# Designs tried in a protein design run: peptides against a protein of PDB entry 4N3Y. Part 103

Target 1, 83 residues: chain A of PDB entry 4N3Y
Amino acid sequence: ETRDQVKKLQLMLRQANDQLEKTMKDKQELEDFIKQSSEDSSHQISALVLRAQASEILLEELQQGLSQAKRDVQEQMAVLMQS

## One batch from the design tools (peptide; made by RFdiffusion4, then SolubleMPNN)

Design b2_p28_8_s1 (from b2_p28_8, 18 letters changed)
Fold by OpenDDE base, seed 1:
Structure b2_p28_8_s1 (fold): chain B 83 residues (1-83), chain C 83 residues (1-83), chain A 28 residues (1-28)
Amino acid sequence: as target 1 above (83 residues)
Amino acid sequence: as target 1 above (83 residues)
Amino acid sequence: SVLEELEERLEASQQRLEELKAELERAQ
């Protein structure tokens, strides 16, 4: 009977709609997770980059100090040889 | 004595050089970590994005099917009412 | 993990939707 078929299809339609809503919600949660994870990673990487840059500046200063110390040693050796 | 001063400065220079090498190594390890972490995160995010896109396509198809099913039910109801 | 749980839920939901879709198509 057409009436029974209609009732069956209406039920199936409701069930499909409920499932669709659930899937849409799950998709959104996944997208939100990806977004949050990406932002967290970006912040962490940025912080680490800043740390690396600070270390680079320190290294340059230490290299300059080392070069000066080398020159000072050479000068004192020259004085010693002349005395 | 100048000789003692030279020896002291030579020791300091060696120590400074050792420290510099250590710091340079530590910096490189940090840079490598940042690079690897960034690449890993990028790949993971890309994979998840692709999955989300696939799910979106499926959801669109399911919505279209649902809409068609709704129309079909409505048509059958109309026929039923006319009979 | 949270990611794994979401992935599992999504997959299960997708499978159920495909089943319902197929049932609807057969009923037409």
Scores: peptide ipSAE 0.040, ipTM 0.457, DockQ to the pose 0.015
Fold by OpenDDE base, seed 3:
Structure b2_p28_8_s1 (fold): chain B 83 residues (1-83), chain C 83 residues (1-83), chain A 28 residues (1-28)
Amino acid sequence: as target 1 above (83 residues)
Amino acid sequence: as target 1 above (83 residues)
Amino acid sequence: SVLEELEERLEASQQRLEELKAELERAQ
């Protein structure tokens, strides 16, 4: 019966539309999540990079200080040997 | 007293070396953390992208199905009107 | 980027969905 077939097809159309809408929503949520996650990760990594750079500066300072201290000890030892 | 100064400088040198070693370790740990975090984030994002792509394919299929269903309804309606 | 491509595709899909909704509504 044609009328029954039409009604069936109309139902199928509505169901397909509902599924499409749901899938679109789910996709959007995933995209938003990816975007947010990426941004958050980027910020975190950037902050950690800056921290690492600060540590690098400190390392350089300590290396210089250590070298100077070594020289100072050597000089004092020389004085001691000469006294 | 020169001997006392030498001893003081030797202590300072040891302390500086200890601080340097600690800072070097801390820096390396941070760098390793950044690397690992970045890799993990990259993998996660890639996986989510693939999931989003799968959803896109489904969307396309649903759109095609919906279009076909609409055509089928229209055809059936035409038949109904002509019967 | 892949994200930009997906955003574009999503927008296109959204437009199509709205068209289909409008068509369905008219048929009801």
Scores: peptide ipSAE 0.024, ipTM 0.445, DockQ to the pose 0.023
Fold by OpenDDE base, seed 4:
Structure b2_p28_8_s1 (fold): chain B 83 residues (1-83), chain C 83 residues (1-83), chain A 28 residues (1-28)
Amino acid sequence: as target 1 above (83 residues)
Amino acid sequence: as target 1 above (83 residues)
Amino acid sequence: SVLEELEERLEASQQRLEELKAELERAQ
């Protein structure tokens, strides 16, 4: 019966359209999430890089200071050995 | 006192090194997270694209079927109008 | 987009279907 066939096709069309719209929405939400997450992470990485660089500079300064301090100790020991 | 100075500098060096290593580790973990998240998301997006394409094909098929069904209904109405 | 066009065509098809049903019922 044609009427029943038409009604069936109409239902199938609605279901297909709903699925399509949902799929497209989900895709867009995922893309938006990735974009936002990537931007946030990029900012965080940049901050960490700057912090790491600051720590590296500090480490180098401290190493130089330690080397000087070791030399000073050695000089004091040399003086003691002379007396 | 030089001995105290050396010990202090040594402690500071350890602390600075620990901070540097931690910062570098945290950065690497973040980069790994972004990479993994991006890969997972890329796969999911690809799957959604395929699903959307399948739904699009189904929608087109259903529209064709609906168009045919509408024609069939119109033909039946024409027969009824003739009687 | 192709998808938007399909959605629009679907809506139009649904509307026309309802019209045809109403016409058929009146003819009976």
Scores: peptide ipSAE 0.035, ipTM 0.429, DockQ to the pose 0.027
Fold by OpenDDE base, seed 2:
Structure b2_p28_8_s1 (fold): chain B 83 residues (1-83), chain C 83 residues (1-83), chain A 28 residues (1-28)
Amino acid sequence: as target 1 above (83 residues)
Amino acid sequence: as target 1 above (83 residues)
Amino acid sequence: SVLEELEERLEASQQRLEELKAELERAQ
């Protein structure tokens, strides 16, 4: 009888330890996932920022081009009106 | 004909302006998209962090429970062996 | 993707503006 009770208690303790280990593993997996997700997001954001910067540069170039084109058109109009 | 040339130049200028406006719009759309993407990522990370915290709390509770269970088992074993 | 589409549109915009500039230069 005593032996049976001891065995039962040992089993219960084992089950408790198993549950703890499982929970620890689950937590670790979640932490790893979060870390990876954060890194991926950071990389994505960085890439997108670079693309936005490239677009900004392009816009500035286009603005300069337009300004030049406008000046050229105005000059040509003046010449044509004076001819 | 001078008048025809002027009209042509005016058209070209209009086209250039339209192109600039379109480019400005496109850039704005890109910026808005990046902003939204960043916000979404931030929200996701925050949610995952909260889940991790919940798991951590659970782990601590389980650890406490296990420690208590271990003590209880040891006490019961001692009692049983002395009976 | 939306980003790729926007990039393509910007590139097309640049090309069109260069064309207009070239046309203006030819008209001089």
Scores: peptide ipSAE 0.036, ipTM 0.436, DockQ to the pose 0.024

Design b2_p28_8_s3 (from b2_p28_8, 15 letters changed)
Fold by OpenDDE base, seed 5:
Structure b2_p28_8_s3 (fold): chain B 83 residues (1-83), chain C 83 residues (1-83), chain A 28 residues (1-28)
Amino acid sequence: as target 1 above (83 residues)
Amino acid sequence: as target 1 above (83 residues)
Amino acid sequence: SVLEELERRLEESQQRLEELRKELEEAQ
């Protein structure tokens, strides 16, 4: 009868609403997770870039050091050959 | 003697060069690691974005369903009140 | 970590090069 039909429809409506609310919550949690993950990744990558830059500086210093050492060796060899 | 001294200096030079080459390799490995890490993070974030989009679509569908259900309930209630 | 290890290796390389330079200076 009509009353029973109404009650059934009301139940269906409540169920649909509950599902919607759940989905909204899940979506929000996902968005929050993505935001946090993105921020963390960005910070991580930035830190790594800084480390890479430090390594670049070190490499340049090492190359200069090697060049100097090479010159010193060559000078010593020249002295030895002239003696 | 002179010959031995020259040989020693040559060895030292070779060692210095080897060390430089190793350092260059290490730097390259670091850069490769950073690149890979960044790519992995980017892919992860992209996948999460796709999931969020799927949730958005579902939410829209649920909202439409809820709206329809609400209208159906209201119509049935009106019929009941008029009977 | 992998990054820390690479940084350590670079530092060791720097130290070794400095040592070699000192050895050359001492040989003069």
Scores: peptide ipSAE 0.028, ipTM 0.441, DockQ to the pose 0.024
Fold by OpenDDE base, seed 4:
Structure b2_p28_8_s3 (fold): chain B 83 residues (1-83), chain C 83 residues (1-83), chain A 28 residues (1-28)
Amino acid sequence: as target 1 above (83 residues)
Amino acid sequence: as target 1 above (83 residues)
Amino acid sequence: SVLEELERRLEESQQRLEELRKELEEAQ
């Protein structure tokens, strides 16, 4: 009977809509998670890059200091040899 | 006295070299960490994107089903009205 | 960067999701 068929289909439609809404929610949660994960990772990497750059500067300073110290030692040895 | 000065500077040079080597190691570890972190994040996000895509496909299928169900209900109602 | 590309892809997915939300609303 057509009336009963209509009611059945209406129920199926409601069920499908509920499932659709649920899946939309689940997808949104995944997207939010990905977004947050990406942002967090990006920020973390940026911070680490800055730290690495600071270390590089320190390395250059230390290398310069080492070179100067070596020169100073050589000069002092020369003075010693000349004395 | 120059001899003592030379020895002092030699010690300072050794200390500077030790610090330099340590800092070089630390920098390398940071670079390796950044690289690994970036790769891991990239892989994770890629996997999540694929999951999101699968959810999108499901959503499209559900939406199609919903549209079809709505049409079916409308057709059945039309039949009912015509009977 | 790889991360920027992933963010772009995510944004595209979000746009598509918004379209689906509109379509769902219209279907209701």
Scores: peptide ipSAE 0.029, ipTM 0.438, DockQ to the pose 0.036
Fold by OpenDDE base, seed 3:
Structure b2_p28_8_s3 (fold): chain B 83 residues (1-83), chain C 83 residues (1-83), chain A 28 residues (1-28)
Amino acid sequence: as target 1 above (83 residues)
Amino acid sequence: as target 1 above (83 residues)
Amino acid sequence: SVLEELERRLEESQQRLEELRKELEEAQ
């Protein structure tokens, strides 16, 4: 009977709405996760970039120092050869 | 009449399912985005870590070289002072 | 992990949606 159909459809509608609510919640959690993950990744990448830059600066300084040291050694060797 | 109620509930059920399908699609897209973003971030982070490690190795080598050069200069200075 | 949990929940949602689709089809 139609009454039975009504009851069945009401149940199905409730089930559909329950599932919709659950899915919407899951979607929201995914959005929140994406946002947080993106922020965390950005911070981590930025930190690593800064570290790399710091290392590059230090490398340049060390290279300059080493080059100067080599020149100084060469000069001293020249002096020794002249003495 | 109950027939009208059945028709109404059928419409409502269709609408609920349509909304659910849309929400699920959106959720799937978010999941796909998270997956891809996570992979990309992981690769980028790994690359930066490797670069940092390479820089650290080079820094260590340069520091050793600079230290040796300083010692060599000091030795030569000592020799000059003795001459 | 959080991602794995969300993937699991997504799969569960997909299964439930498919069930609802079948139920809707049967009701029509």
Scores: peptide ipSAE 0.087, ipTM 0.424, DockQ to the pose 0.009; fails the geometry check
Fold by OpenDDE base, seed 2:
Structure b2_p28_8_s3 (fold): chain B 83 residues (1-83), chain C 83 residues (1-83), chain A 28 residues (1-28)
Amino acid sequence: as target 1 above (83 residues)
Amino acid sequence: as target 1 above (83 residues)
Amino acid sequence: SVLEELERRLEESQQRLEELRKELEEAQ
């Protein structure tokens, strides 16, 4: 009967709408999660990069010091050989 | 004495070199960690993006279905009113 | 993207480190 058919279709429509709303919510949560994850990772990596840069500066300083020390040793050895 | 001074400087040079090597190693480990972290995050985010895209497709299909169902209900109601 | 930029920065850092390693090796 037409009347019963209408009622059935109305129920189906409500069910479809509920599913749509649920899926929209799930999608939004995923998008928010991705955004948050990306931001967190970015910040973490940035912090680690800064730490690596600090190490690089130290390396350069140590290298310079090492080069100077090498020169000093060579100079002293030259003096020693002249003695 | 010059000879003793040379020996002292040689020791200092060795110590500086050891420190440099250690720092280089530490920096390398940090870089490797950052690289791994970045790759892991990238892959994770990519997977989540694909999931979000799948949800988007589903949403579009559901919306289309919902629109059709709405039209069907309206048509049936019109038939009912003519009865 | 942010991730791509971070990867780029990391690569540059790695290249610099490799340079330092070479310089150290040459000094020895």
Scores: peptide ipSAE 0.024, ipTM 0.426, DockQ to the pose 0.036

Design b2_p28_8_s4 (from b2_p28_8, 17 letters changed)
Fold by OpenDDE base, seed 5:
Order: structure tokens, then C-alpha cells, then sequence
Structure b2_p28_8_s4 (fold): chain B 83 residues (1-83), chain C 83 residues (1-83), chain A 28 residues (1-28)
């Protein structure tokens, strides 16, 4: 029956459209995931950079302390030599 | 005693130097980690981008397919109308 | 993984669309 055939075709068209919409959504979700992953990585890297900077500051302080200690030792030795 | 004081200072100097070396090593390890992490993230992102591109191609194909299916349905309906 | 699941869903979508098209063509 022609009428039945038309109805069938209309249904198939609707199903195809639904499938397309689903696919579009899936694509968008994939893109969003990639974006979020990139942002997360960026934030993590930034945090690690800050941590590295803190370590650098500590290193500088230690170097200064070492230099002072060396000077103190040299001064003490000089005093001992003249006594 | 001055001699004892010198020895104490020398010990402190050695300890400070040891701490400095340790800190330098730790800093380097952090820098290396950050570098590696960044590289890994970059590669991962690149791979994901390629995957997204593949999905985009698929979407385009699906859209084309849907468009064709729609046309086919319309043609079928037209045929049925004239019969 | 999320990516793998999405790829699978896309593949399923493609197959479904192809099947629908084939059915329409066969109805001609």
C-alpha cells in the first residue's frame, strides 16, 4: 500500500535525523573533552612551575648561606694565624 | 677554644654544601619533570586533535549521507504521489 | 576511556545511517 510505504519512509527519515543529531552531540562532547584535558594540563604545568620557583628561591638562600659561612671560616682562620 | 670553633665552622660549611648540592639536584629533577610532562601533554594533545579531525570527517560523511537519504525519500514520495 | 566510547558511538552512528540509506534505496 502506497500510504503505508510513505509512512515508512517518513519514519526512516526521522530516524536518520535523530542519528545525525546524536552524532553531532558526540562530536561536541569529544571536542569539549579535548578542551578540558588541555586546560587541566595547563593548570598542572603552571602549578609545577610555581613549585620549581620555590625551589629556586631556596637554592639561592642556601647559596648565600654557604658563601657567608665560607667567609666566616676564612676570618676565623686569619685570626688564629696571628695569635 | 678557637681551634674547636674553627672545626665547628668547617663542619657547618660542609653540611651547608651538602644541602646545597641536594637542593640543586632536586631543582634539576623538578625541571626535568616539568619538561617531560609538558612534552607528553603536547604529544597527547596532538594525538587527540588528530582523533577529533577524524571524527569531523566522519560527521561530514554522515551529514552527506543523511542529505542523500532525505533526497531519496523525497524522490520516492514523489513517485508514489503520481501513482 | 571517554574517547574510545565516543569513537565507538560515532562508528555505530555511521553504520546506522548507512543501513538506513540502503533501506531507502532498496525501497525504490
Amino acid sequence: as target 1 above (83 residues)
Amino acid sequence: as target 1 above (83 residues)
Amino acid sequence: SVLEELEERLEESQLRLEALKAELEAAQ
Scores: peptide ipSAE 0.032, ipTM 0.448, DockQ to the pose 0.024; fails the geometry check
Fold by OpenDDE base, seed 4:
Structure b2_p28_8_s4 (fold): chain B 83 residues (1-83), chain C 83 residues (1-83), chain A 28 residues (1-28)
Amino acid sequence: as target 1 above (83 residues)
Amino acid sequence: as target 1 above (83 residues)
Amino acid sequence: SVLEELEERLEESQLRLEALKAELEAAQ
């Protein structure tokens, strides 16, 4: 009976150690997930910033083109009115 | 013919303006998306950091519990060996 | 989510360890 009690206690100790190791692994997985998520988010935000900058350049080009087109239309209309 | 040229230029000007407005909208949508994504990512990362800290506390508690359980098992085994 | 699953696993691990501790105390 005493021998059976010792064996039971040894099993319980092994189970407790297994749970500790599992918890340590779970903690590490969470830390790795946070790191990976942060890196992925940073890269996505950087890509979006570059895309926004490209859109700004296009906007400036369109504004310049619009201003020139307006001047050209006004000039052509003036020529027509004088003919 | 000159009248046709004026009409063509007016159409081109309208099209350029439409493209400008579309590009301005696209730029604003990208800026809003970046802002929202950055805020969401920041909040998620902060929450994950807090969870990781909670896991660290739990790990320390489990380690303490395991150490105590080990001591208790060893004490019980010593009592059994002396009986 | 992955985080919710990990939190649940940690909680389960804590409960299991507490149960083992209680069994050890009852066996004394």
Scores: peptide ipSAE 0.032, ipTM 0.452, DockQ to the pose 0.016; fails the geometry check
Fold by OpenDDE base, seed 2:
Structure b2_p28_8_s4 (fold): chain B 83 residues (1-83), chain C 83 residues (1-83), chain A 28 residues (1-28)
Amino acid sequence: as target 1 above (83 residues)
Amino acid sequence: as target 1 above (83 residues)
Amino acid sequence: SVLEELEERLEESQLRLEALKAELEAAQ
């Protein structure tokens, strides 16, 4: 019966719409997750970069200190040898 | 005594060198961690993007199906009204 | 950066999804 066919098609239409809405929701959730994950990763990497930069500054200071200490030892040895 | 001063400076030099080596190691570990973390995040985001793209394709297919179903219902209603 | 490129791709995907949503609403 044509009426029964119409009812069947109406049901199929409702089901298709429900699936579409679900898929749209799922996609949005995934996009939100990606966005949040990317932001978190970016912030973490930035923080770690700052830490690495601090370590670099410390290294430069220590290298200068080491060079100075070496010079001081050499100078003291020279004084010792001349005494 | 000059000799005692030299010994003190030699100790300071050794300590400074130890700190330098430690800091160099720490910096390298942080750089390696940043690199690995960035690569992992990039891979994860890429995978999620692919999933989002799959959802987009599904949405397009569902939209086409929905449009077809709507047309089918309209056609069946027309047949019903003409019978 | 790689992260910035991925963020741009995500934004483009979001825009496409919004367009599809608008088309669906218009078709109803």
Scores: peptide ipSAE 0.025, ipTM 0.440, DockQ to the pose 0.037
Fold by OpenDDE base, seed 3:
Parts: C-alpha cells; structure tokens; sequence
Structure b2_p28_8_s4 (fold): chain B 83 residues (1-83), chain C 83 residues (1-83), chain A 28 residues (1-28)
C-alpha cells in the first residue's frame, strides 16, 4: 500500500535525522572534551611553573645562606688557627 | 669550646649543602616534569584535533547523505501522491 | 578513553547512517 510506503519512508527519514543529531552531539562532545582537556593542561602547566618558580626562589635563598655559612666557618677557622 | 663550635658550623654547612642539593634536584625534577607534561599534552591535543577533524569530515558526509536521503524521500512521496 | 569512546560512537553513527541509506535505496 502506498500509504504504508509513505509511512515507512517517513520513519526512515526520522531515523536518519535522529542519527545525524546524535552524530552532531558526539562531535560537540568531542570538541568540548578537547577544549576542556586543553584548559586543564594549561592550568596544570601554569601551576607547575609557579611551583618551579617558588623552588627557584628557595634555591637562591639557600645559596645565599650557604655562601654566608661558608664565610662564617672560614672566619671562625681562621680565629682558631690564630689561637 | 671553639673546636666544638667549628664542628657545629661544619655540620650546619654540610646540612645546608645537602638541603641545597635536594632543592636543586627537586627543581630539576619539576622542570623535567613540566617539559614532559607539556610535550605529552601537546601530542595528545594534536591527536585529538586530528580526530575531531576526521569527525567533522564524517559529519559533513553524513549531512550530505541525509540531505540526499531527504530529497529521495520527497521525490518518492511526490510520486506516491501522484499515483 | 573518552576520546576512543567518542570515536567509536561516531563510527557507529556512520554505520547506522549508511545502513539507513541502503534501506532507503532498497525501498525504492
């Protein structure tokens, strides 16, 4: 029956549209995931950079302290050698 | 005793050096981690971009296919209506 | 992975669409 064929074609068209919509959704989800992943990575890298910078500051402070300590030891050793 | 003070200072100096070395190591490890993380993220993002592009191509193909299917359905429906 | 899952879903969607096209052609 022609009417039945029309109904079948309409159903197939709806199914095709549904599939397209699903594919579009999947694409969007993938794009969103990539965007989020990139943002997360960027934030993580930025945080690690800040930590590295903090460690650098600490290292510089320790180097200064060590240099001073070496001088202090040298001075005291000199005093001892003169005693 | 001055000798005891010298020994104390020497110990403190060694401890300071050890701490400095540790901090330097920690800094280097962090820098290496950041570098590796950045490279990994870059590779991952690039791969995902390629995949997204592939999905985009597929979507376009599907859209074209759906459009054709719709036209075909419409044509057949028209034929049926004329029958 | 999430990406692999999405790729698989897209592939499935492609297959489904191709099947629908084939059905439409067969119905002609």
Amino acid sequence: as target 1 above (83 residues)
Amino acid sequence: as target 1 above (83 residues)
Amino acid sequence: SVLEELEERLEESQLRLEALKAELEAAQ
Scores: peptide ipSAE 0.033, ipTM 0.450, DockQ to the pose 0.016; fails the geometry check

## One batch from the design tools (peptide; made by RFdiffusion4, then SolubleMPNN)

Design b2_p29_1_s2 (from b2_p29_1, 16 letters changed)
Fold by OpenDDE base, seed 3:
Structure b2_p29_1_s2 (fold): chain B 83 residues (1-83), chain C 83 residues (1-83), chain A 29 residues (1-29)
Amino acid sequence: as target 1 above (83 residues)
Amino acid sequence: as target 1 above (83 residues)
Amino acid sequence: VLQPLEELEQQLEESELLLQELKAELDAL
């Protein structure tokens, strides 16, 4: 009886250990996933920020161009009205 | 000729203004996307971190339990061998 | 994202149950 009980406990211990190892592996995979996802998100955000900055530069150029064009149109209209 | 030139400039100005408005809108949408994505990612990562921490606590408890069980089994085996 | 977490939670619960069973068997000796 005692021997059978010990054998049973040994089996249960092995099963518990296997389950523990599995759980530890799964935890590690989750941590790796979180790390990878965070890095990917960071890279994506950085790329988007750079695109936004590029568009900002273009907007400034467009604003300058529009302001100049507006002035040019106004000058031409003034010339037309004077003639 | 001058009138035609003014009309051309007015058209170019309108086109440039339309492009500016489009670019401004696109920029704003990107900024909004970045903000939302960052917040969502932050919340997701925080939740995952908390879950990982909870699992870590449970793993520590399991390890302690397994260590104790192993010791108990070894003690029982020793008793059996001595008898 | 939720799938891996749910799987981990299930594994942890199974491990906890196994420990409880082992403890019960030890107490029965």
Scores: peptide ipSAE 0.063, ipTM 0.452, DockQ to the pose 0.021
Fold by OpenDDE base, seed 5:
Structure b2_p29_1_s2 (fold): chain B 83 residues (1-83), chain C 83 residues (1-83), chain A 29 residues (1-29)
Amino acid sequence: as target 1 above (83 residues)
Amino acid sequence: as target 1 above (83 residues)
Amino acid sequence: VLQPLEELEQQLEESELLLQELKAELDAL
């Protein structure tokens, strides 16, 4: 019956529309999550990079200090042996 | 006294070396952590992107289905009114 | 999205080279 077919198709259309709206919402939530997660990760990575850079500066300073200390020891040893 | 100065400098050199080794270890641990975190984040982001793409494909299919269903309803309504 | 991760990987590589240089200097003391 044509009347029943129309009613069935109208129901199917409404169901399909509801599913589409639901899926659109789910996709939007996923996109929002990815965006937020990416921003958070970027900020965290930047902070960790800054910490690594601070450690690098400290290592360079310590290296220079060690080299100078070694030279100072050698110089004083030479003075000691000449006295 | 030169002898005492040499002994002091030797101690300072040992202390500086110990601190350098410690700092190098700390930096290595930080680098290892950053590397692992980066790998984990990259894998997770890739997985989420794939999920988003799957949702997009589904949305396109649903949109096409809705458009067709709407046309089918309109066609059946026309048939009904002509009968 | 992966740009920050790629930059981090590059920075880690540079840091690794520095660590190797420091280790070599320690061995030379």
Scores: peptide ipSAE 0.032, ipTM 0.437, DockQ to the pose 0.029
Fold by OpenDDE base, seed 1:
Parts: C-alpha cells; sequence; structure tokens
Structure b2_p29_1_s2 (fold): chain B 83 residues (1-83), chain C 83 residues (1-83), chain A 29 residues (1-29)
C-alpha cells in the first residue's frame, strides 16, 4: 500500500518537473521575443528618424532657395519699374 | 520681355512655396507617426514585461513546491525502508 | 503575440493543479 503510493508520488513528481521545465522554456521564448521585438522597433524608429532629418535638410535648402527667388523677383520688378 | 520673365518667376515662386508647405506637412506627419509608434511599442513591451515578471513569480513558487514535494517523497521513502 | 503568453499561463495553471494533487496525496500518507 505505502509502496504503491510512493511509486505514484514519484511519477507525479516527474510529471510536475516536466511541466516546470516546459514552462521555463516557454518563458525564455517569451523573453527572447520581447527582446527581438524591441530591437526591431528601435531599428525601425532610428531609420525613420534619419529620414526625417534628411527631409529637414531638404526643407531648409528649399526655404533658402525660395527666399533667394523672392529677392530676385523683387530686383527684376525694380528694374522694370525704372524702365 | 522682362515683364513676361517676372510673371514666370512669380509662378515658379508660388509653386515652390506650395511644395515647401507640402513637404513641411509631410515631415510633421512623419514625426507624429514616429512618436505614436514609439509610445505604442513602449506600452506593449511594458505590458509583456509585466506578464513575464508575473510568470517568473509563479515559476519560482512552482519550483519551491516541487522541491518540497521531492523532500517529502524522500522522507516517505526513508520511513518505508525503515519498516 | 498574446497567444504564447496565454498558453504559458494555462501551463502554469495545470502545473499548479498537479502540485496540489501531489500535496494532497502526500498529506494522505
Amino acid sequence: as target 1 above (83 residues)
Amino acid sequence: as target 1 above (83 residues)
Amino acid sequence: VLQPLEELEQQLEESELLLQELKAELDAL
């Protein structure tokens, strides 16, 4: 009787250990997923930031060109009015 | 001749200004997207981290229980062997 | 994304049940 109970408990203990190991593995997979997702997001954001910065440079150049064009038009208008 | 050139330059200037305004809007949309994406990712990661931490606690409890069960089985085995 | 986490939670629950059964049998000895 007692021997049979001990054997049963040993089996249950092994099963519990197997479940624990499985759960630990699944946890590790989750942590790995979080890490990978975070890295991917960071890389994507960095790329987008670089694109935004490049666009900023182009905007500044365009603004400077626009300002110069405005001055050029004003100068031509002055010449026209003097003729 | 000069008048025609001035009119052309004025048109070009208006077109350039329109392009500048469009580009500025596009830049703002990009910045808003980056901000929103970053916040969403951060929130999601934080939620997942919290769940992982909760699982860690449960795993530790399970491990402690398993260790105790092992000790209890060993004790019962000893009693059985002594009888 | 949440499915693996839910599966993990279910596995933990099953493990806890097994542990409780084990404890009950030990207490019956």
Scores: peptide ipSAE 0.062, ipTM 0.450, DockQ to the pose 0.013
Fold by OpenDDE base, seed 4:
Structure b2_p29_1_s2 (fold): chain B 83 residues (1-83), chain C 83 residues (1-83), chain A 29 residues (1-29)
Amino acid sequence: as target 1 above (83 residues)
Amino acid sequence: as target 1 above (83 residues)
Amino acid sequence: VLQPLEELEQQLEESELLLQELKAELDAL
């Protein structure tokens, strides 16, 4: 029966349309999420890199200070050993 | 005692170095994770796009079928009305 | 994806604190 076939196709069409709209919406939401997440992550990573660099610089300064302190101690010990 | 201070600073320096190295490692792992996650997300989005396209094609086919079925029904009704 | 970043930020904060303590100790020499 053609009429029954039409009704079946109408149902299928509605289902297909719903699926299409859902899929397109989900895609857009995902793209938006990825974009936002990527931007946030990029900024956070950049901030962490800068902070790590600052820590590295500070570490180098501390190492230099420590090296100087060790030299000073060694010099004092040498003087004591001479007396 | 300068010597005691040096020893303390040496310990602190080691701890600072360990922490710095750990942090840098974690940073790298995070960057790798973000890269991998981004690739996975990109592939997922692409898959969703393809799915949407497939649904769109199906929808168009269903619409064509529905239109034809409606025309057939209308033709049959016209014949019945003439008899 | 944000949790790992937060953890890393916290770890960096701890590192900075440690380095500041070390710097203070050096300044006290």
Scores: peptide ipSAE 0.074, ipTM 0.466, DockQ to the pose 0.016; fails the geometry check

